# Peptides against a protein of PDB entry 5OK6, part 23

Target 1, 215 residues: chain A of PDB entry 5OK6
Amino acid sequence: ELPGLDSQWRQIENGESGRERPLRAGESWFLVEKHWYKQWEAYVQGGDQDSSTFPGCINNATLFQDEINWRLKEGLVEGEDYVLLPAAAWHYLVSWYGLEHGQPPIERKVIELPNIQKVEVYPVELLLVRHNDLGKSHTVQFSHTDSIGLVLRTARERFLVEPQEDTRLWAKNSEGSLDRLYDTHITVLDAALETGQLIIMETRKKDGTWPSAQL

## One batch from the design tools (peptide; aimed at target 1 Y182 I200)

Design b2_p16_1_s1 (made by RFdiffusion4, then SolubleMPNN; from b2_p16_1, 7 letters changed)
Fold by OpenDDE base, seed 5:
Structure b2_p16_1_s1 (fold): chain B 215 residues (1-215), chain A 16 residues (1-16)
Amino acid sequence: as target 1 above (215 residues)
Amino acid sequence: MHETLDPSPNLEKFQA
């Protein structure tokens, strides 16, 4: 049974636990398609539970570019295309109205940037490859706040690199040359890495030389 | 700012 309309409004729209709550780093937030959310607002504000304004199941179909990988469309704007809800509010709406059959929730994390928290709607997708097999890529998502060290560790894990093997990263730049990611303590954002960018993991030879030193 | 990136030759040389 649906809660009373006033109770629904208070649980979703309040400034402490609802839509207007402060962002906290590491928390999960969820995207809700804007038109559905506006329909829900109209329904609960109308005061009639039997109203024709009943929103039905949450349907985020218009936010996805594909129904295979469930990737978001590029260029979606908060307040225009979607609203952001904290996990508790999202779970309430799903429990009351349901989610469209087969659609995954659109979960995103709050990240901490210098002097700002934001929900990271678009993490960076990097193409990880080995220096000796550039044709075999692994696409991996990273936060803009993730370190280059995490990218390197992730590449090592994906390629099953043994702990004793020494590795380093190169990024393919816009000119088609390679820039070595020397500092592993900087972030993906600081390194200006972008979605679709090729990241090459170089493995040190047994003789202690780097493959790139012979180029 | 520490140079975070070292420029290197073109990717084509890595494939060789």
Scores: peptide ipSAE 0.035, ipTM 0.670, DockQ to the pose 0.235
OpenDDE base, seeds 1, 2, 3, 4: peptide ipSAE 0.045, 0.031, 0.031, 0.086; ipTM 0.721, 0.683, 0.708, 0.717; seeds 1, 4 fail the geometry check

Design b2_p16_1_s2 (made by RFdiffusion4, then SolubleMPNN; from b2_p16_1, 8 letters changed)
Fold by OpenDDE base, seed 3:
Structure b2_p16_1_s2 (fold): chain B 215 residues (1-215), chain A 16 residues (1-16)
Amino acid sequence: as target 1 above (215 residues)
Amino acid sequence: PSERLDPSANLEKWQA
């Protein structure tokens, strides 16, 4: 059963679990398509439960680029294309109206940046490859707050690198050159790594030389 | 100094 319209409005907009709730690092927030949300606002503000303004099920279809991998479209803007809701508010709306059949919820995490908390709508998708097999990429998602050390560990795990093998990373830049990611303590953000960027894992030779020293 | 490899470097030599 749907709560009263005023109660819905208070819970989602002005409640302790509402849209304006302070961001907290590690919390889950959810994207809601803007037109659906505006239709819901119009419905609950109209005061008539039998109104033709009923929003129906939450439908985020316009936010997805595909219905196979459920990836977001690039360049979506908060307040224009979607709104962000804290987990409690999202769960209320889903319980009241439902979510379109087969659509996953668009869950994102609050990350802590040096001066601000932000919902990370677009984590960084890196293309991981080995230096000796550049044609075989593995796409892996990372937070902007993840360390280069995590990227390196993830690459080693993905490529089944033995613990005794020494490895390092190179990033292909916009000029097509390879920049060595020598500092493993900096973040993905600090390294200015971007979605779709090629990251090459170099493995040290058994003779103790690096393959790149022959380039 | 960041080690930079030029893309004109014969990256084919990396393909063992």
Scores: peptide ipSAE 0.295, ipTM 0.860, DockQ to the pose 0.725
OpenDDE base, seeds 1, 2, 4, 5: peptide ipSAE 0.289, 0.288, 0.285, 0.287; ipTM 0.855, 0.860, 0.837, 0.860

Design b2_p16_1_s3 (made by RFdiffusion4, then SolubleMPNN; from b2_p16_1, 9 letters changed)
Fold by OpenDDE base, seed 5:
Structure b2_p16_1_s3 (fold): chain B 215 residues (1-215), chain A 16 residues (1-16)
Amino acid sequence: as target 1 above (215 residues)
Amino acid sequence: MHERLDPSAALEAWQA
């Protein structure tokens, strides 16, 4: 079932559908642990399918900080810790070599930033709370390219806010102060929101005033 | 219209 070694190399490394293909916004790419990938490269470049350099099953275990939520370790670097493959190439490797039993694929999306496309390996995780119940948080993942409007809508949904209730967001900054996220059209990136940051949803009072208005 | 709040003051106001 394994293709010839030269065929494997060409299939995975080509510039149109392989590792070197252009990034396109919205597409899925997958992380492959660097040592495994290098072993695979050595294997296919060696020219002997029966070589002791056979890479075996894909195992990304070293990229995960836990095997419960399968969260990635912080600070992983492309080209050092992992390589990125487009979906087609990833699926070829999985079909040829298998993926470690019980281990999920590490799928990430290509996002479009002002000047570049990139695979968003680390989306932003925000802590969403209501102004009157800061102890009850919802951790929600967002792309850096998501709008503040989406964050607001998501918060409303998570807290089951009624459509007639008016809400707005505050972000706790690094100094501990609260900055209003006034412009809902800017992105998470534009607002400089970071993983672990507390986002407070304030709900307008029935009398039409904001709880924070008295300040 | 306030764009920045003191956290302590805000907490007091929001929990009142």
Scores: peptide ipSAE 0.405, ipTM 0.911, DockQ to the pose 0.569
OpenDDE base, seeds 1, 2, 3, 4: peptide ipSAE 0.390, 0.394, 0.394, 0.397; ipTM 0.902, 0.908, 0.909, 0.911

Design b2_p16_1_s4 (made by RFdiffusion4, then SolubleMPNN; from b2_p16_1, 8 letters changed)
Fold by OpenDDE base, seed 2:
Structure b2_p16_1_s4 (fold): chain B 215 residues (1-215), chain A 16 residues (1-16)
Amino acid sequence: as target 1 above (215 residues)
Amino acid sequence: MSETLDPSPNLEAYQA
């Protein structure tokens, strides 16, 4: 059953679960397509539940570039293409209006950057490969706030590297050269890693030499 | 043949 229009407005726009609440690192927020959200605003502000302004089910179709992987379109802008809602507000709207059949929720995390908290709408997708088999990649999503150490651990896990094997990372830069990711304590952001970037995991040889040192 | 990317000898150390 739909709550009263004033109650809907207060729950979504105001209070502890409202759109205007402070961001907190690690919290989940959800994208709502802007036109749908504006239609909902008009509906609840109009004061007539029987009005022709009823928004219907949440439909985020215009935010997706594909219905297979449910990837977002590039270059979407908050306040223009979508609205961000905290998890509680999103769940209320879904409970009241439904979500378009087959569409997944667009969940994103709040991240802490050096001077700002933001919802990370576009995490970094890295192409992980081994130095000796570049034809087998694993695409893995990382936060900009994830450490290079996490990227290395993830690469080791995906490639089933034994604990005793020593490994290090290289990033292929825009010039096509390889930059060594020697500091594992810096973030993906600090290392300026980008979506679609090739990350090469080098494994130390049994003789104690690195493959790259012979080149 | 898996093209081993011959890591270019110009593996410039990422200068942080």
Scores: peptide ipSAE 0.023, ipTM 0.609, DockQ to the pose 0.087
OpenDDE base, seeds 1, 3, 4, 5: peptide ipSAE 0.008, 0.018, 0.020, 0.016; ipTM 0.540, 0.558, 0.601, 0.555

Design b2_p16_2 (made by RFdiffusion4)
Pose (drawn by RFdiffusion4):
Structure b2_p16_2 (pose): chain A 215 residues (1-215), chain P 16 residues (1-16)
Amino acid sequence: as target 1 above (215 residues)
Amino acid sequence: HHEHLSFTDEDEERFT
């Protein structure tokens, strides 16, 4: 059952429960298509529960590239294309109005940058492959603030690399050559990795030599 | 540390 209009307003807009919730690293926020949010706002501010301004189910279809991979469209601007809600507010809105059938929520995290916290709406999607098959990829989203060491550990897990196998990483650049990802302590941002980039994990041979010594 | 390698079709076939 829907809460009253003022109750909905307080839950979604205010304090710890709503849009005014402070940004804390690691917390989840969700994207809501702006038109739907504005329609909900007009409805809850209108004083009429029976109004035709009732927004209906949340539908973020215009925010997605397609329904095959459900990727968020690039180039979206907060306040123009979408509004961010904390996880609780999103949960409440979905429980009240529903979410379009078959459509996934768009969940993003808060990250810490040198002097600010922000929701990382566009993390870096990396294609992780082993050197022996450059077409067999695990597509994984990493934060700009994740370390290269995390990228390596993730690649190892995704490919079920055994503990005794030694592995290291390369990145294929826009020129089609390879840049060695030497330092596991630096971040994806420091390494200037970009979405869609191919990250190659090579495995050391039993004799101690590396496949890349052949290049 | 910096290391950059050319990566031709021949190199790719050898490498994979």

Design b2_p16_2_s1 (made by RFdiffusion4, then SolubleMPNN; from b2_p16_2, 8 letters changed)
Fold by OpenDDE base, seed 1:
Structure b2_p16_2_s1 (fold): chain B 215 residues (1-215), chain A 16 residues (1-16)
Amino acid sequence: as target 1 above (215 residues)
Amino acid sequence: MKEHLPFTEEDLKKFS
């Protein structure tokens, strides 16, 4: 059941807890397809609950490039393709109008970058592999703000590396060569890692030598 | 910080 139109507008658009609320790192925000949202705005601003401008259920279909992995299309722009709502506002809209059957919510996190907070719509998806088995990859998402250390730990975990084994990371660059991710304290952003990039975990040999040293 | 290894994709395959 829908609340009053004015109430809907206040809940979603108010500056305190609505769409215009301040971004806070770690909080979840949700994408809503812009045309739907504009239709909703027109509906609630019209003042007639029985209006033909009823937006129907939330449908983010046009934001997805596939309905298997539910990945977002590339190059979507806030304010043009979608709007961002804080979790509370999103849940209100879903409660009132529903979400298209089968579609997952598009949840994203607020991250803190130098001097700004933003909703990270496109986390970095890395392909993690072992140096000696390049054909077996683990696709893992990371925030741009995640450290290389986290990437390394994640790789170690995925490949069940024993604590006593020494490992390090290499990134395959666009030229096909390798860049060693030496500083584990820098972020994925600082390292300029990109979605689809191959990250190679090298494991030190028992004799103390690195496989890469033999190349 | 990154260290660049001037290895080709062919060299990379030698890891295996």
Scores: peptide ipSAE 0.205, ipTM 0.851, DockQ to the pose 0.716
OpenDDE base, seeds 2, 3, 4, 5: peptide ipSAE 0.075, 0.076, 0.077, 0.055; ipTM 0.770, 0.761, 0.776, 0.748

Design b2_p16_2_s2 (made by RFdiffusion4, then SolubleMPNN; from b2_p16_2, 9 letters changed)
Fold by OpenDDE base, seed 4:
Structure b2_p16_2_s2 (fold): chain B 215 residues (1-215), chain A 16 residues (1-16)
Amino acid sequence: as target 1 above (215 residues)
Amino acid sequence: MSERLEFSEEDEKLFS
């Protein structure tokens, strides 16, 4: 059952778990399409539950590039294209109004950068490959705050690398050259890795030489 | 300094 309009407004906008609550690293937030959200605001502010301004089911269709991979459109702007809600507020809205059938929630994580917390709407999708099979990629999503060490571990896991095998990463840059990701303690952000970038995992040969030594 | 390598199509074959 839908709660009273004032209760909805307080829960979503003004509650301790509402839209304006402080961001906390690691928490889940959800995107809501701006037009739907504004219609909801108008509905709950109107004071008439039977109003023609009833927003209906949440529909984020305009935020997606496609209905196959459910990737977000590039260049979406908070406050213009979407509103961010904390998990509790999102779940309330979904319970009250529903979500469009077959449409996944747009869940994102709060990340902590040196001077700011933000919801990471666009995490980095990297193309992980082996040096000896560049045509077989694994697309993996990473946070900008994830370490290169995590990228390396993930690559090792995806390619079933044995623990005793020594591996390192190369990033193919926009110039087509390879930059070695030597420091595994820096972040994806620090390494300036971008979505769609090819990350090559090199495995050390049994003779102790690196394949790249021939380049 | 990060090691940078040129990487041509021929280099791809050598890397493999």
Scores: peptide ipSAE 0.392, ipTM 0.909, DockQ to the pose 0.863
OpenDDE base, seeds 1, 2, 3, 5: peptide ipSAE 0.377, 0.382, 0.384, 0.390; ipTM 0.902, 0.903, 0.903, 0.910

Design b2_p16_2_s3 (made by RFdiffusion4, then SolubleMPNN; from b2_p16_2, 9 letters changed)
Fold by OpenDDE base, seed 3:
Structure b2_p16_2_s3 (fold): chain B 215 residues (1-215), chain A 16 residues (1-16)
Amino acid sequence: as target 1 above (215 residues)
Amino acid sequence: MRERLPFSEEDEKKFS
């Protein structure tokens, strides 16, 4: 059952708990297609529940590249293409109006950057490979705030590296050379890693030497 | 140790 229009407005756009509430790291926020949201605003601001401005079901189709992988289009801009809602507000809207059948919610996390909190709409997708099998990549998503140490641990797990084996990472840069990711405490952002970038996990030889010594 | 390495196709073969 739909609440009254004033109640809807308070629940979704309340300054304390609604759309404009402060971002908190680790919380989930959701994308809503801008046109739909504007239609909803017009509906609730109009004061007539029977108005022709009823927004219908939430439909985020225009935000997706395709309906197979449900990857977002590149270059979407907050306030132009979509609005961000906290989880509670999103769930209210879905319960009131529904979500287009088959569409997944577009859930994203708030991350803490040095000077700002933001919803990370586009996490980084890295291509993880082993030094001796560069043709077999594993695409893994990371936050910009994740450490290089986490990337390394993830690579070790994906490639079933035994605990006693020593490993380290290289990033292939735009010039085609390799930059060693020697500081595991810096973040993906600090290392300037980008989506689609190849990250090579090197495993130390039994004789204690590194394969890269031959390069 | 070197922290930046050239990485040609030949280097890829050596690395493997």
Scores: peptide ipSAE 0.408, ipTM 0.916, DockQ to the pose 0.722
OpenDDE base, seeds 1, 2, 4, 5: peptide ipSAE 0.395, 0.228, 0.395, 0.403; ipTM 0.911, 0.839, 0.911, 0.914

Design b2_p16_2_s4 (made by RFdiffusion4, then SolubleMPNN; from b2_p16_2, 9 letters changed)
Fold by OpenDDE base, seed 5:
Structure b2_p16_2_s4 (fold): chain B 215 residues (1-215), chain A 16 residues (1-16)
Amino acid sequence: as target 1 above (215 residues)
Amino acid sequence: MKERLPFTEEDRKKFS
């Protein structure tokens, strides 16, 4: 059963628990396609629950570039293409109106940047490979706020590296050269890593030397 | 995912 229209509006659009609430790092927010949301606003503001302005089920189809991996289109803009709702508000809307059949929610996390908190709509997807294998790769998603150390640990885990084995990372830059990622304490953002960028995990030899010693 | 430069045989040779 749908709540009263005024109750719906107050539940979703308020400054303390709804759309306007403060962002908190680590919390989940959800994207809602802008046109649907505007239709919902018009519906609840209209005051007639039997109105023809009923928005129907949530449909975020226009935000996706594919229906296989459900990747977002590039260049989407908050307030133009979508609105962001905290988890509670999103779940209310889904419970009231439903979500398009087979369509997953678009969940994103709040991240803490030096001078701002924001919902990270576009995290970084890195292509991880081993230094001696052209055939095995792992595409892994990272936050801009994740450390290079986390990238390294993740690579080790994905490639099942033994704890006693020593590893380090290289990034292939736009010029085709390999850059060592020496400092594991800087973030993905600080290292300027980009989606689709190749990250090479090098494993130290048993004799203590590195395969890339000639570099 | 954006198209980026792949891991090539030339790259692999840098680790031999």
Scores: peptide ipSAE 0.365, ipTM 0.878, DockQ to the pose 0.159
OpenDDE base, seeds 1, 2, 3, 4: peptide ipSAE 0.276, 0.235, 0.321, 0.328; ipTM 0.833, 0.813, 0.861, 0.861

Design b2_p16_3 (made by RFdiffusion4)
Pose (drawn by RFdiffusion4):
Structure b2_p16_3 (pose): chain A 215 residues (1-215), chain P 16 residues (1-16)
Amino acid sequence: as target 1 above (215 residues)
Amino acid sequence: DTDEFLALSISPSNPS
């Protein structure tokens, strides 16, 4: 059952429960298509529960590239294309109005940057492959703030690399050549990795030689 | 190793 209009307003907009919730690293926020949010706002501020301004189910279809991979469209601007809600507010709104059938929520996380916290709406999507098959990829989203060491550990896990196997990473650049990802302590941002980039994990041979020595 | 992998090159600007 729907809460009253003022109750909905307080839950979604205010304090710890709503949009005013402070940004804390690691917390989840969700994207809501702006038109739908503005319609909900007009409804809850209008004083009439029976109004035709009732927004209906949340539908973020215009925010997705397609329904095959459900990727968020690039180039979206907060306040123009979408509004961010903390996880609790999103949960409440979905429980009240429903979410379009078959459509996934758009969940993003708060990250720490040198002097600010922000929701990372566009993490870096990397294609992780082993050197022997450059077409067999695990597509994984990493934060700009994740380390290259995390990228390596993730690639190892995704490919079930055994503990005794030694592995290291390369990145294929826009010129079609390879840049070695030497330092596991630096971040994806420091390494200037971009979405869609192919990350190649090579495995050392049993004799101690590396496949890349052949390049 | 596969021909596809062996066809790759290391960037000239890549540090040693």

Design b2_p16_3_s1 (made by RFdiffusion4, then SolubleMPNN; from b2_p16_3, 8 letters changed)
Fold by OpenDDE base, seed 1:
Order: structure tokens, then sequence, then C-alpha cells
Structure b2_p16_3_s1 (fold): chain B 215 residues (1-215), chain A 16 residues (1-16)
């Protein structure tokens, strides 16, 4: 059921959970394709509920690079390609207008950066592999604010590493060499890890030697 | 990491 146009505008733009409200770390925000949102704005500002400016269902198709994995296109810009709405506002719009059939919501988290909160539109997808089987990767999504320690724990879990086994991480750099991730307390961002980057988990041998030390 | 890197990687936005 669609509320009155003024009520819609107030709820989405000026409400306590409106588009312009402050970001809070850990919150979910949603992307809405810009043209749809602008049409919605025109509709609710026009004052005629029967106007030809009715936006129809939310359709974010142009934001996706594929409809299989529903990955975002690279290089999307807030305000140009999409707008960000807090969860409450998004859910209102979806309830009022619907979402294109089969299309998932584009949910993203607010992350805390040194001097700013931002919606992390592009979290990092890392390719986790074992040192002895580089052909078997696990693609795992991480926040830029996640620690290298979390990456290591996640790798250990995915590869079913026993608690007593000692492991460490290497990142494949742009030159094709491997850089050790010594500090597990720094973030994915601090380590400058990028989507598609290969992260190698090395497991210490039973004899106490590291495989890499023998290469 | 630079603010530029943050802007490009996390959530690019329109210039002010």
Amino acid sequence: as target 1 above (215 residues)
Amino acid sequence: TSEEYLSLVISPSEPA
C-alpha cells in the first residue's frame, strides 16, 4: 500500500532513518539506481499520485555486471550511478514499489575508517589457497577493515586446518612475487589487499620447517 | 593508505 506522496518524501529524505542521516558503523545501507530514484523524487514532488512519473518497481539492473553472481560493476559512483539509503528507507521503498523480480537487494555495511564512516560498496574478495595446492581457491569476501588475523583464521577454517598446525599468510604482489603478511593486526586496507588477489596459506611441516624455507 | 585509495576502493562519490 502506497502512502501519500508527502509521507513518502518525509520518510525517505527527511525521516529519522532518511537518506541524509549520519552513517553508523555496522549499519546496513542499500544501493538504489540513480535514475529510478530521481524518477521517484519527481513523482513524489509532483503532487499527483496518478502522474505518468510513477517510477515502477526498483530496478538496479544497470548496477550489476552480471545476473548470475550479482556483482556490481566496477567504478560506480555515489550520486552519479546510485544513491545510498539506510535499511529502513530501503525497506519502505521496496514495500511500496517492489523490487525487480529475481534481483537481490544491494546491501552494504558502514565501516569505520580513520576519520570517516563510509558505506563499503566494494568489499574485498580474496582468493585463498594453500601453498601446496594453488589450483584450489576459496573466494572469500572481507571488509577492508577486517584484520589479516581474520583472513588467516578464515583460511584455516576453509582448509580444515587443525588447531595445532601452524600457519601463515603470503600475498601475491603485482610483480608476481610473494610478500609475507607478518603483522596480523593490520587491516586488509593497510595491507593494500585487492579483489582477486591470491592469498597463500602456508602450513608448517611436522618437522618444524616451513615449506617456503626449502624453496 | 591514502584518502584517494579509500575513495576509489571503498565507495567512490561525486566530488563536492
Scores: peptide ipSAE 0.059, ipTM 0.640, DockQ to the pose 0.021
OpenDDE base, seeds 2, 3, 4, 5: peptide ipSAE 0.022, 0.031, 0.028, 0.025; ipTM 0.524, 0.610, 0.580, 0.559

Design b2_p16_3_s2 (made by RFdiffusion4, then SolubleMPNN; from b2_p16_3, 5 letters changed)
Fold by OpenDDE base, seed 1:
Structure b2_p16_3_s2 (fold): chain B 215 residues (1-215), chain A 16 residues (1-16)
Amino acid sequence: as target 1 above (215 residues)
Amino acid sequence: TSPEFLALRISPSNPA
């Protein structure tokens, strides 16, 4: 059953726990398609529960590139294409109106940048490969705030690298050359890594030489 | 080592 219209508005727009609440690192926020959200605003502000302005179920179809992988379209803009809601507000709206059949929620995390928190709508998808087989990629999602050290650990895990094997990372740049990721303490953002970028894990040979010494 | 890897070049901007 739907709460009263004023109660819905207060619950979703309340500055303590609603849309305007402060961002906190690690919290989950959810995308809502803007036209649906504006229709909901008009409905709850109209004061008539039986109004023809009823928004129906949440439908984020226009935000998705495809219904197979449920990837977001590129270039979506907050306040133009979607609204961000904290987890509690999202779950209320879903419980009241439902979500379109088969659509997953669009969950994103708040990340901490040097002077600002933001919802990371577009995490970085990296193509992890080994130097000996560039054709076998593992696509892995990372935050811009994740360290290069985490990327390396993740690559080692995916490729079942033994603890005693020495490894390092290379990024294939826009010029098609290799940039070595020397500092494992910098972030994906600091390293300017981008979605779809090839990251090559090099494993040291048993003779103590690196394969890249042949480049 | 992959032939495709061996065909790549190291960026001149890499620190030594």
Scores: peptide ipSAE 0.465, ipTM 0.911, DockQ to the pose 0.891
OpenDDE base, seeds 2, 3, 4, 5: peptide ipSAE 0.462, 0.463, 0.459, 0.459; ipTM 0.921, 0.917, 0.906, 0.904; seed 2 fails the geometry check

Design b2_p16_3_s3 (made by RFdiffusion4, then SolubleMPNN; from b2_p16_3, 8 letters changed)
Fold by OpenDDE base, seed 4:
Order: C-alpha cells, then sequence, then structure tokens
Structure b2_p16_3_s3 (fold): chain B 215 residues (1-215), chain A 16 residues (1-16)
C-alpha cells in the first residue's frame, strides 16, 4: 500500500535517512532516472493521490546503454540524468511503485577518498581471463580504490586457482601489448585500468617457468 | 575536476 503523499516525501527527501543525508563509505546508493523522480516529486507535492501525475513504476531504461550487461550510458550527470538515493529510500520507492520488469537496480558504493566520500557511479569493469584461455572472460566490477592485489585475489578465486599456484597479472594496453602489473599495492586508478580492459592472469608452470617467458 | 566516475555530491570524511 502506498503511504500518504506527505509521508512519502518525508521518507525519501530528508537529511537523516533520505536523499539529503550524508554519504558513508561502504554504503549502497541507487540511481533513479531523473524524469521519473521529478514526476514522483510532482505527484507527492500535488496533494492528490488520484492525480494524473502518478509516476508509475521506476524505469531506468534511459540510463542504460544496453539491456544485456546493464551498463550505464557514459556521461550521465547527477541531478540532470539521475538522482542518488540511499538504500533505504530506494527500497521504499521500489516497494511503493515497483521497478520496471527485468531491470536491475543501479546499485553503487560510496567510496572513501582523501577527506571526502563520493558515490562511485562508474566503477571499473575488468575482463578477467587466464593466459591459456583468452576467450573465457569473467567480467568483474572493481572500485578505482581497489588494489591490484584484490584484482589478483578475485581472479584467483574466479578461476579456482589453488593456494600453492603462483599467479601474476597482465593488463592489455591501448596499443594491444601487455603491461605487467608488478605492484599489487597500487590501486586500479593508479594502474590506469579502464572498463572493458582485458586483465590476464598468468599461472606459473609446475616446472617453475612462466608461460610468457616462452614468447 | 572531479573524476567523471564519481558523483557530484560529496560528504566530508569523518575526522580521524
Amino acid sequence: as target 1 above (215 residues)
Amino acid sequence: LSPEYLSLRISPSAPA
């Protein structure tokens, strides 16, 4: 059941638990398409529950570039294309109005930067592959703040690498060559890794040689 | 310029 219009407004648009509350690192926030959100605002501000301004189901279709991977369009602008809601507010709106059938929620994380928190709207989607099977990729999302060490651990987990197996990463660069990710302590940002970039996990052979040393 | 991958909205980090 939909709560009263004033109750909806207070639940979503407040500084303590709603849209206006401070960001906190590690929290999930959700994108809502701006036109839908403005329609909802007009509806709840109109004071008539039977108004023709009823927003219907949340539809984020215009934010997606594709319905296969559900990637966001590039260049979306907060406040123009979408609004950010904390998880609680998002879940309220979804419970009240529904989400368009088949659309995933656009969940994003608050990341901690030096002295500030922001929502990471475009985390890095890396294509993780093994050196011996470049055609079998695992797309995994990483924060720009994640370490290369985390990328390596994630790759090892996805490929079921045994603890005793030694592994290292290579990134395919814009020139099509492979750059070795030597430092596992730097971030995805520091390594200048980008969405759609191929990250190759190389596994050391039982003879102690690396596959790449034979090239 | 804020990186394009980040929100426009900002909150201050809690003082350490």
Scores: peptide ipSAE 0.501, ipTM 0.877, DockQ to the pose 0.018
OpenDDE base, seeds 1, 2, 3, 5: peptide ipSAE 0.465, 0.327, 0.485, 0.392; ipTM 0.866, 0.826, 0.872, 0.842

Design b2_p16_3_s4 (made by RFdiffusion4, then SolubleMPNN; from b2_p16_3, 6 letters changed)
Fold by OpenDDE base, seed 2:
Structure b2_p16_3_s4 (fold): chain B 215 residues (1-215), chain A 16 residues (1-16)
Amino acid sequence: as target 1 above (215 residues)
Amino acid sequence: TSEEFLSLKISPSNPP
């Protein structure tokens, strides 16, 4: 059953689990399409539950670029295209109004950046390849806060690299040259890695030489 | 083959 309109407003906007709550690293937040949210605001502020302003089920269709992979459109802006809700508030709205049939929730994590918490709406998608087969990529998502060491481990796992094989990473930069990712302790953000960037895993030869020694 | 990889250049910003 839908709670009273004032109770809905307080729960979603002004509650300890409302939209204005502080961000905490590792917590899940959810995107809600801005037009739907504004319609909900108008409904609950109108004071009439029988009003024609009823928002219906949550529909984030305009935020998706496709209904196959459910990828977000690029360049979405908080406050213009969507609002962010903490998990509790999202679950309340879904329980009250429902979510469009077959549409997945848009869940994102709060990450800790230097001096700020942020909901990471766009994780970095890297194209992982081997040095000897640049045409065979594995697309993998990483947080900006993930280490290069995690990228390397993930690449080793995806390519089934044996534990005794030595590997290292190169990033193909915007100039088309290779930047070696020497420090595995820095983050994806610190390394300035971007979505769609090619990351090349080089495997050391049995003779102890690196393939890149011929570059 | 490593031919495509070997056609790339190392960035001059890389330490030797």
Scores: peptide ipSAE 0.330, ipTM 0.874, DockQ to the pose 0.829
OpenDDE base, seeds 1, 3, 4, 5: peptide ipSAE 0.319, 0.323, 0.330, 0.319; ipTM 0.874, 0.868, 0.866, 0.876; seed 1 fails the geometry check

